# Peptides against a protein of PDB entry 7UQJ, part 44

Target 1, 160 residues: chain A of PDB entry 7UQJ
Amino acid sequence: PELYQNFNITPPRGVLFHGPPGTGKTLMARALAASCSSDERKITFFMRKGADILSKWVGEAERQLRLLFEEAKKHQPSIIFFDEIDGLAPVRSSKQEQIHASIVSTLLALMDGMDNRGQVIVIGATNRPDAVDPALRRPGRFDREFYFPLPDVKARFKIL

## One batch from the design tools (peptide; made by RFdiffusion4, then SolubleMPNN)

Design b1_p10_8_s1 (from b1_p10_8, 6 letters changed)
Fold by OpenDDE base, seed 3:
Structure b1_p10_8_s1 (fold): chain B 160 residues (1-160), chain C 160 residues (1-160), chain D 160 residues (1-160), chain A 10 residues (1-10)
Amino acid sequence: as target 1 above (160 residues)
Amino acid sequence: as target 1 above (160 residues)
Amino acid sequence: as target 1 above (160 residues)
Amino acid sequence: KQPLFVKNVP
């Protein structure tokens, strides 16, 4: 019994896709979503850019995050894909605007508030895993990390 | 007819995820499992570390592998994920302990014993594909290999 | 409503998996196909190499592509995986044989001819995304790109 | 904008 973590894969609350630009993080998320969709079971895919949430929703970013998670819950099974999540949830520093801290806190609360029965998978993609708030990388949040690496530039240059 | 390997993807008996540490092999396996889980169809995810099977189950590793495959079959559709599978099934060398040879032989037999109708996918993750016994890489076992590469450290350092 | 690009992920007509050799593009496609297969819903996986289509089907490559897409449609839900698609659909250059231009044109027409109701996903894998005809990368074709990068050879050599 | 329903690959 105990030894087999029967991950009833309660859809991991969050998956962090991290790796350099152009490593296909966005497309993996989309490919996963596409592959798991059937005629009987459509997965709703929500895509947001971290920087777009900040820039397009100045002063409403927290509200838009809440609405996003509510909409994802309403349309479950769903995938929320945050592209460039480091732009949304940068590492908390004493030099960061209170806005970033509030958005991160909202995202943390939303991820913590997802019950184990929700079919909402959150995928965060970043080029800078070290620029993502460590609090997001804790169990029950982006508790799973996927690294998307680059070709050895030398190997790429040998093929070109 | 013949030309189209209609892979009725009989769940590949095994998939080898190989690539450097931190390339996200474990997470890809989990993301795949999560994405394919529904309320109607939960995929059971079994995770083991190769080294943990050796160290925690000294003298019972073969039995624990058998139990793992039986449990995975009982809870199909299932994914068995072996993290660090090179630690479980190292290349057979004349210098390796009889224990490693027995465990590898058991894993080979278990993978060969999976019928084409079983919904058990075995994913082995390794940082050292060349350290995995070539017998595991044969058709009907880890017959499919996925390479998880690193970013060019120079590209990562240019982004940081 | 409007803000959430409900990507009804109409299965992207095509997904381009691009990255250096051995980055596991083929296996990702197979793993996706396997993970999305159930007893009730088997995904048919068609694999072709771009160079094999050219070499094995000299003078019939266009016909074989048509047959491949027809067979994939007949056995939907299906995945067509083109390994080394740069070998099939190289960048159109004034120096390329008329054969390459015809094959590319046929592939373009076949991808454009897939209705939004078809459960046919086309995955092209390449080591050279810049060697793939830009026309294939347009919306409704390989409109989604996934980059499979290499470990930094230095990082790999530090682990060996 | 509707979430990309992974349309059923019909």
Scores: peptide ipSAE 0.000, ipTM 0.191, DockQ to the pose 0.072; fails the geometry check
Fold by OpenDDE base, seed 4:
Structure b1_p10_8_s1 (fold): chain B 160 residues (1-160), chain C 160 residues (1-160), chain D 160 residues (1-160), chain A 10 residues (1-10)
Amino acid sequence: as target 1 above (160 residues)
Amino acid sequence: as target 1 above (160 residues)
Amino acid sequence: as target 1 above (160 residues)
Amino acid sequence: KQPLFVKNVP
C-alpha cells in the first residue's frame, strides 16, 4: 500500500524496464530501491537474472521463484528485480521450451497471487520486450512498461 | 514533511551517493528529482560541484552556500545536489585548509539549521566517501549513504 | 577495426558527450565500455578528468597523456574517457593559457596520430561544448557529438 | 546507467 501510495499509483504488480543494453535499467531499479528505502523503512531489494533462473535453478527454478516471492513478502516493502527477464523465453530446444514454460507459468502464478495490498514491486528488465512472454505483459503483471532509449541523437531531439 | 512523508522516511537532511566515477550518482539524483516532481509538485533541483564551491566562490563560498540553501528553502520541495562533495576536502595547503574548513563548517551549519519539516533534501555525490569530512556523515547531515557499484562485468555479459 | 565493426560505424576517433551536468555522460561511457566488452573481448576503460589533467599533471600532463594513449593502444580494444574535457580550456591566467594550449595541442596530436585501425575510442564529456577547443571537434577527433538532455520533468511524469 | 529518458509505452 504505502509504497504504491507513495507513487500515487495503482499498485502495479510489475514494471517492465526495456531498452538496449547499458541504458540503465538495472541501475534505475537499484535507484528506485534506494529512493524508497528509509532508515525507518528499508526496502529489501532482490535481484535475479532470467538466464540464472534457467541455468542455475534447473529442476528447482519453480521452487526458488516461490521462495523468492515468499522472502520478498516477508521483507516487505521489497523490490524483486528480474534482470534480463527475456532470458526466460524459450530458446530453440523443445525440452527447454517445456522447462521455460513451467518457470514462466510459475512466475505468472506468483504475480497473480500477490495481494494488491502487498508492498512488493516486481521489476523486469529486458533488451527485447518482444522476447518477453505476452502473458507477463498483461494487466496485474508487468502492466507498466518503461522504455530506456539509447541516447541516439535522433531519439533525444524528440524529447527536447 | 511531504517529500519525506511521500517516502515514509524520517527526513534525512542529507543523502550521500558514493561509488566509482560514472556509476550514475548525478543521474540518479536528477532521476529522483524528476520522479518526485509531479505536475502539481515540481521539485526544484539545485546542483553544485564541490570543486566549484572552492574555486569559483573563493571569498564568497560561505555566502553562496547560504544563498543556495535559502533559495532551496524558498523553492521547496527541493533537492540540493552537491556533485563531487569530496572536492570540499582540504587540499594539502594550510591556507586552503583553513578556507576549506570554513566552507565545510558553513555547510555543516546549514545542514544542521534545516528544519526537519523542510522539504529540502541534500544529496552529496562522491567517488571517495573517505575523503568526505566525517562531520558531514553524522546524523542529521549525510546520514544516509547509497553505494553505487560498478555495473558488474558479469551482469552486463548476461545482458548481451 | 572490430570495435568499429561491432558498431558498424566508420571508426570515429572521438565522441563528444555533451549536455547538462548529471545527464549520464560518464555513465553512458561506462555503459558502452561494458556493452562492448565480452568475456572474450574485454574493453579496457581508461578515465581521466580534464581538471585533473591540468592540476595533477602540472609539468607532466603532456607526458601523462602520451602514456595514457600508449597504454590504451596496448590494451585495445579500449575506451579513453575524458570527463569534463572542457576543464582543458584555458582559465583566466595567461600563463595557464599557454600550459592549457600545450596540453590541448598534445591531445590533438594524439588523436590525429591514432591509427584508424586501432581499437581505441576516445570519449570526451562536457557540460559546455562551446568551452571545448573547436580544434578538438574537427573530423578525425571528436567528430561525433551526442547531446545528453536533461530528463524533462514533463517526460517523466508521463511515465509515472 | 539510469535511463535518461523513460517513455511509458502505452
Scores: peptide ipSAE 0.000, ipTM 0.273, DockQ to the pose 0.074; fails the geometry check
Fold by OpenDDE base, seed 2:
Structure b1_p10_8_s1 (fold): chain B 160 residues (1-160), chain C 160 residues (1-160), chain D 160 residues (1-160), chain A 10 residues (1-10)
Amino acid sequence: as target 1 above (160 residues)
Amino acid sequence: as target 1 above (160 residues)
Amino acid sequence: as target 1 above (160 residues)
Amino acid sequence: KQPLFVKNVP
């Protein structure tokens, strides 16, 4: 929130972090959550992994998403970070009863239902932005995208 | 320490992590310290913030630096991480009796006085490498520099 | 490789990165791979995700592990990074024919079969070190463990 | 050396 306030940027409801594996998407999301937290304004950081929602909550994944958004709203300002969101929200194919179509639809509805005044930011991280349902990438959802390039091999050599 | 042993790189006495705020310098330093610690060989990680040394230890900062290096030496293998070292070691200006000239001189002397066999690595992190006294960036001091780039300014501005 | 050479530490065949999610394990592994690469000595970095090996290669996972290790050996110096290795190598329970017992056994055999002169380092990353088969954590396998702590909130604030 | 590049993909 303060991060967006200083730049007069309307906080996106959703931000998509995409890039090759290990480019620091999860790290950046945590760092953002941390940097937006002050002693006066603690940001509550919710982290979920797309595959974990599907595997741990078989048949309850929709309810768990609703509860997550409710909990985030209750503890605002908050960040919901979906790691590997392509595991949660695969591209809709017209041909398959996608086992996850309801979950994607629920996530869409939850993101659409977020009041822009709500201090809840959703960050999705993926290694495969094209594997994320385009409906999630529309305005008011994950409408901002951030590419995490592989640091050049030369650039990595300097850290160690 | 161990991070340099296997690859035949002379462990720098000092490593400068530089790059814009939010690039993970502090996290990397902590992760390095953690990653160099095994159950058999715990690396003692000392973290200090440059501004904290100046503000908390007014008149005692030199002594506190000496004590820090002594404690690091006593608990070797160790890492001393100076976060925001530009707050501790500003560039020397010819015109100002830099209140910190003694502190910089003390840090220089402490880094020069480290036995290369000592299992003490010093990591300095800064957002402003050009604000760090060039004397600290010489061989045997912070002679290795690691640039932590921003995610593209455009991407940071969209996250923020 | 170079990271262990300076401190006269026998390069572990395997290194276990463990710690809470989003502590930068994957990023560190990539940074290590990169930092160990020079223009003269490019380290080949192989990254696999534990769950991907199990899901993409049902019935072929053992063969794919063998091929991965062969390819890593062919392109040495190399790093094999297993992200979420607890997904690949769950703790053996006495009561269940663990569907992955063969895969764990194959990984054990591949790690044991690595020539100590081989320029192949294996890095496993997990959020749950206690969910990794203890057999993988023995000497000559993942015999070095690196805890990636969550930076405290204050430490996270210093990254951004 | 650049550990994290984030570029906006247009």
Scores: peptide ipSAE 0.000, ipTM 0.200, DockQ to the pose 0.085; fails the geometry check

Design b1_p10_8_s1 (from b1_p10_8, 6 letters changed)
Fold by OpenDDE base, seed 5:
Structure b1_p10_8_s1 (fold): chain B 160 residues (1-160), chain C 160 residues (1-160), chain D 160 residues (1-160), chain A 10 residues (1-10)
Amino acid sequence: as target 1 above (160 residues)
Amino acid sequence: as target 1 above (160 residues)
Amino acid sequence: as target 1 above (160 residues)
Amino acid sequence: KQPLFVKNVP
């Protein structure tokens, strides 16, 4: 919020961080949360992994997502960070596809249900932007994307 | 190598990066690889996830580890980065414990078999240092540890 | 500090991060701040943009720089990060050159006035190292440089 | 300047 306000940037509902593994997507999300949190204004940071949404939350995944968004709203300004959001993508099994479709549908509904006046920002991180359901990338959801390129190995750290 | 050489630090055989998720462990490993690579001297960066070693390499995990270390030696100076190395830790199943024990034993043997003259650095990253097999943390293996704390939000970003 | 202490590296007064846009300079500065901040030892991170120093601080830029360094000293261990420090470089107008010269002179004086015993690290980031005043790159100022190259495709990420 | 409350949803 404050970082975005300071830049006169309307905070998007959702931001997709994409790029190769270990390009600092998660670190940037945490750094943004840290940057927006002052002594006067605490930002609550929620972190979930896409794979944990599917595996640890089996049968309660939808409920846990709802609770996550409710708690984020209750503790606004807040950031919800979904690490490895491509992990919501179905592994090639019909049963996992149904579970995926339900969880993704719930996430879509929760993102659509966020009032623009809410100080809740959702950040998704993925190594595989093409594995992210196109429905998540539509306006009002993850409608802004930031590419995290590999740090080039040619960084001549000349410690002079 | 070069970063360590520039600091007159004998490159350890292995370095453990530990700390909470999204503290930049993987990014730091890539940045170190980047910093050590010049136009004259390219460092080859190999990345594996602990979970991929157990799951994608089931039945060939040991062979793939051997091939990884051979290829790292062939392309020295090189960095092998094991992300989520705690993912080598057994899930509490007897069959996974045996597979884990075999993979960990192979990794130990490969790290012990690294000649100190080799320009191969191994970096392990974990969110759970206590879940890393103590045998990996012994001298000649991951004998140096770097803690990646959470960016404490008490980093007063006073944007004055 | 702690990362530097752990490496037995005397923290330089200033470090210049240079390289093309989007190479992770700002991210690395934040990651370093995060990595140096433990539960026991919090590092204060201050961020300014070079362009903001010229535009938002017109007439007070020198005073704001002084206040920044005083506050960093008061909250040590601390990191001052100047993003786009080449933005202190004059746009080709005589009036901006005078303002620039005064601001740069103030920054030089502040960096020179830092006692080496102070746990204040200054990081400058630029896309244009040649646009950084050579006076800033002298010993006791930004005396260490880290190049952030574009991810050259020739970093053989052999994902085997 | 206060910690990032990583609140895990129960």
Scores: peptide ipSAE 0.000, ipTM 0.342, DockQ to the pose 0.056; fails the geometry check

Design b1_p10_8_s2 (from b1_p10_8, 7 letters changed)
Fold by OpenDDE base, seed 1:
Structure b1_p10_8_s2 (fold): chain B 160 residues (1-160), chain C 160 residues (1-160), chain D 160 residues (1-160), chain A 10 residues (1-10)
Amino acid sequence: as target 1 above (160 residues)
Amino acid sequence: as target 1 above (160 residues)
Amino acid sequence: as target 1 above (160 residues)
Amino acid sequence: RIPLYNKNVP
């Protein structure tokens, strides 16, 4: 939480972690959740995988998203982490458009419906930012993007 | 392979990284690949996702696995990292049995066919070790397992 | 930075990442730097290795630290990441005391001289937190510490 | 050619 205050940066409702597979996106999101939970103030961390939400019955995916956001709101402060969000919110131009369009539209509405003062942060992780619907990358949604580069080969030698 | 030789450790043919989502399994695999690459000896890192191999045509998945292992053998020392290996090698009892059985059988044969002296390490990552076919977890295959715990909540508070 | 504002947490000047080699400390630091860079506001990430600063001529190490902090201040918002900070800031009781004492004293002064409102975050990574001068671990310096646990011992035996 | 897994089967 300190980094954001020092930078006088307005908190984004949504944060997109993007970068090659295995760059620590999900680990970072969990670290963030852990890092913001004091003994006095525990952050509730919700994790969903994009593909796991889609594997539910038609219309149940929308309900599951709504329930997730409601539960996150009930358990504030909270983080909703969507792992592989490109699986949940594919670009609208894919031929299987109708079911995906409803899920994306629901996610858009849920992100837009978050109060700016709400203690709910949404983190989306993807390996393919270009596979995420551009509507999710607009201001007030996933308006902050974090590139997780492959740790440069020279810099990795000292982690291990 | 230098890491294994330096520690006088017999290189495992297969290593299963398991643990909750976002515990850094894929990151660790990439970090190991980078850490074992000296300026003199670069390790080739192959990454595949289980579900992405299954999205290919029937029979093409087997071919892609064979080609992957052949390419890894050609580019020794190498690491083959299967992210979400539970997607590639589901437990044989699931109703989609026949297609999955062929892919699992191919992976079993490829792992069994790796020479112990081969500089090819296979790392499988999963969130659900119980969803991986037990045949893959036998000696000579993914015979070594890594539990990636959730980073303890207390330890992550200071990053953010 | 949103998480920090929403939780009303005062930003640390310094964060110590500690834990065994290969636990992802450097990766986490890079991911944080990437994570705070928006398209509108890029965070400048400075990386130094403790031993690489010490390998310079006597007195040049102090100058390099001063220049690093000045450059970080010039390029705000910025992160200074010291990898292997135990190499830079050894405990004052080690026989190489005089040269190391000057470097540690310089680092202490530079950390103390950071304005609390400065958009410069210092991250130190070490495998040996007990080898870091305790003076660096006091409030206003590396006052926040992150333990990067080994993935549980059963989980390490299969990579190596 | 039959896809091995159709992610879109509800």
Scores: peptide ipSAE 0.021, ipTM 0.371, DockQ to the pose 0.150; fails the geometry check
Fold by OpenDDE base, seed 2:
Structure b1_p10_8_s2 (fold): chain B 160 residues (1-160), chain C 160 residues (1-160), chain D 160 residues (1-160), chain A 10 residues (1-10)
Amino acid sequence: as target 1 above (160 residues)
Amino acid sequence: as target 1 above (160 residues)
Amino acid sequence: as target 1 above (160 residues)
Amino acid sequence: RIPLYNKNVP
């Protein structure tokens, strides 16, 4: 409620930060977490890389996602930040496609299972929004997307 | 000369940006590239992820590193930014250790082969400096290290 | 000398970071401070908010500014970061105008009194560059300005 | 147990 009330957003269960690498996606997610943390109400910030979710044993990735969402729910208000969520995208091998499909299906179910009244925000960051499974980008999941453009060359030039 | 003259640094052939994820390492590297680019002299910014270097076929990774350094030399002044350079660290399989050792050896040779008068800066970014091969952190390679601390919680609270 | 030599900048006594709130101005200032700190030469980073400078008793604000600049000079190379420097701008009451004019006059004198060979950089950040006294934006003061654009308006609107 | 990430996938 309040975390989403502070954003005046009908609570997007997920937000996709997309844009070229080094445009500050992770930095913005951390800044958002810090900004929504008052002295009275600290936001718990959970970070996982998409590649680290895949680096686990078969079946352990889904379990770790479930545990992450349970922990985020327990430590409300909370932000789950998936850095490089496109790292959950399938690689060309049929075996990796099945493993990926299971992990993505688990993430979909976890996002769909979040109560809209929960104080859990999910942020996915990617350099390749088109490599993110379209099912993750549907309403009630990562239904809001933020483009992080390369900071205009002119803006950086003035600092130095 | 001039790029390094602009940095008034006895040109470290490489700089290691290290610190927790989302501390702005990649953003800073891009900011440095943009700021060193004048209207008269654009810096060409090359970016590669450590994981993407390893994701290529055996022998193709070394070739791609050589091509990257040649292209950076051709487009001087230039910055080569290796994001997640710790992703070049060995995974526990002996076969991956050999592949890793070959790629790291190629990168070492390319950094050692850079003329100190060249207008090529190499920046490596990592969240785990201790996972970067100590050979890459020796003088004439990534011999300068920059710690990106988490912005102090008190400091973030004051921005917002 | 060397801090400014490292920037190849005819040492701007001050840099103004301007742009909408949450565009990473303070984060960039901290990252700049961290990136300019080597193992051999740590940059001391001083941060003050414009509002915190005004929140002190009459006459104490000017004293605190003097002490800050003295401390920054003592701990060279150093960066003084004024977050929300527009918070030094007058509020519509004549009494606050006089207090503000005194504080601004003190800051002007401190910036003008910096030796160009000093290793002290002053960064001001604001969301409202037009609310910053034009006297602070003159050569030898905040004579370099950096626009931090909103990540594309569509991006903010979707978090909102 | 099959590792999810097989870097040996060509």
Scores: peptide ipSAE 0.021, ipTM 0.303, DockQ to the pose 0.135
Fold by OpenDDE base, seed 3:
Structure b1_p10_8_s2 (fold): chain B 160 residues (1-160), chain C 160 residues (1-160), chain D 160 residues (1-160), chain A 10 residues (1-10)
Amino acid sequence: as target 1 above (160 residues)
Amino acid sequence: as target 1 above (160 residues)
Amino acid sequence: as target 1 above (160 residues)
Amino acid sequence: RIPLYNKNVP
């Protein structure tokens, strides 16, 4: 938040972390939360997995998303981290297309409903950014993307 | 493998990484694989999630574990990383107790069947070491445990 | 040590982990210590922060460095991890030039005094490798460097 | 010590 304010940058509503599994996406999100926290200003960190949200009944999944965003808004400044967000918002119709579509629609609405003055950052992590619904990757949603490369194997060969 | 060989230490058959979510357990496993690899000696890194193994038919899950260990043995030196291993081998009886018991039994047998001279390391990652079946935490299996603390927030405040 | 011996590599006296805060530098150092440890051969892990060493009186900081290296040598195999090493060894341009210069000189001498057969690895972590005194980055000191990528620093500035 | 109140850390 304050770093964005210092840069005169409108805080992105959402950030997509993408890269191979175990490249530190979740660790980075936690690190950002920790780094942006101060003794005076604690950032509240919310973590969810995409698949864990889907494993709830459809109406409950949607309600849980709404409650999550409300809690995040209540506890500003806050970070919502969705691990495996491709599990929540896949591009392609599984046999559960309608269920996924409603959850994606809810997430879209919740992200769109965040005022630019809000101190809520949403981070999505995925191994496959192309498996994430393009609607989530549009301006005002996950409009910034960060690639997490595999830790440079060659660099390690030099030490180990 | 070679690290243990050089230390004249019987390579532990398994290592349990435990700690809060997003503390870099998976990143560490990849980093170890990369660190132990050289241009002359590539370590093959196999990654599976506990829940993804369970989502297969019971007989297929067991077969897939056997095939995984055979591939790992064929491509020595190798690391098998089980992310969320508590999803594969939970302590507590779910309604699928018999299915879990057979998969756990298979994993136990596969770990016990690894010769001490084998260049296969098994890494399990969990957020809840107490949710992992105690049979997996015995000598000759996941007999070494490593705690991954939350990244020290104070340390990061000074660096950022 | 023996990892390096197995790779037929002269063990570097020092390794520089560089990259933005919270990229898992400290986590990596701890996990390397853990991975190299066995029941028969425990690696002793020493952790210090650059700023915490500087916060001691100048003469005490130098004495504490000497004692740290002596303890590490006594408890071989060992890893000394300096978090925020740029806080200990900034490039000369600060008003505290003389104090930093003596501490850097002491660290240089201690690293140079480590025999190649010693089982002491020194890991320095920094967010700013260019803020580390170039004398520390020379062969026989922190002669190997590992980049821990964040999502593009510019992009963090946009989110943070 | 700022506790990272991760509500999802069990």
Scores: peptide ipSAE 0.000, ipTM 0.354, DockQ to the pose 0.063; fails the geometry check

Design b1_p10_8_s2 (from b1_p10_8, 7 letters changed)
Fold by OpenDDE base, seed 4:
Structure b1_p10_8_s2 (fold): chain B 160 residues (1-160), chain C 160 residues (1-160), chain D 160 residues (1-160), chain A 10 residues (1-10)
Amino acid sequence: as target 1 above (160 residues)
Amino acid sequence: as target 1 above (160 residues)
Amino acid sequence: as target 1 above (160 residues)
Amino acid sequence: RIPLYNKNVP
């Protein structure tokens, strides 16, 4: 968090955690959510999986996203963590996925509509950053990307 | 690994990691795989998600499970980590899910067919242990269960 | 990282990760280091163990600390992770540990000498926060402390 | 059923 202050960088509305599976992205996001809360100021942590939002009725995914962002704004300071965000906003591949395009469009609009003064941070986690729609990876959205490398063999032994 | 020898405990064929999302189940499984790997003896880590196995064609999920266990046996010592195992082996709810029943039956047979002499450990991770078929939670399968509690809100605040 | 900006909190010079062994402190530190690195801006991650710094010749430990902080400043934005920091900066107990007192004094001076504008974060990990010199736990040093709870002892023994 | 890992994060 602190490194952002020194750079005069507008606090990114979104942070993309990417890296191989089981590198601790979800754990880090939870740790981040929790560590930004103090005894005096609890951060509300909203967690969703990309696939779990997609599996809903047509138009319900967009509604669920809107409700999520409204709840996050209502309970600010808050973190929205999208686990497997490549499941929610995959790269627009085929002409047929109007539904995915609508969800992506809704997420883009919600991230764009977050006033920079909003105490809402969005964290997306993916194993495949290249499978995330490039529109989400632009400035003002998931404009910070964080690679979670596989722990080196020596580093793994030091954790256990 | 070494503790199994000292206790005359038949090495558990399966270990269930359960607890709320983002408690580090996947991370712990990877850390365990890595810590059991020495420079002299690398443990092969196989990771699958329950949902990713289910999304395959009818009969292909069972084939993929068989292949996974064969590969794990071939590359022993090995760890098979099923992330979100409740997605692969949900509780047998309705008459209609013959497909899930076949996958569960296959996984049961594969876990039962692992000779105790095989250096293959199966780790299942779930957020919902009660959503896992009870047949998988019996002795000789996922007979050891490990709860990953949510880090308390305060302690998460102590990571950021 | 980002939440420090929103709170107008002076970026802590140091963060103490504490909690029992194998709770993911080192992993979290690596994940933080990796997660603060974007494609555009890699964060340099320096990892040292407390014991590995102490094992050097008299005066060499202090020199190695100075060099480490100089390198971290040169390669900013950077993270210095001290694993097992209680090994480097134990509580000043006995008359005989003048060497430890010098190392602690050097580390204190290095942390105090980090201008708040420096993009250097120090993360200390310990299993024993009470074994860390209280002087390091003061404002402007390791002023944020982060508890990594044990996964239950019984759980560890059943996996190993 | 022995709960194996209890993460007490305060």
Scores: peptide ipSAE 0.000, ipTM 0.307, DockQ to the pose 0.126; fails the geometry check

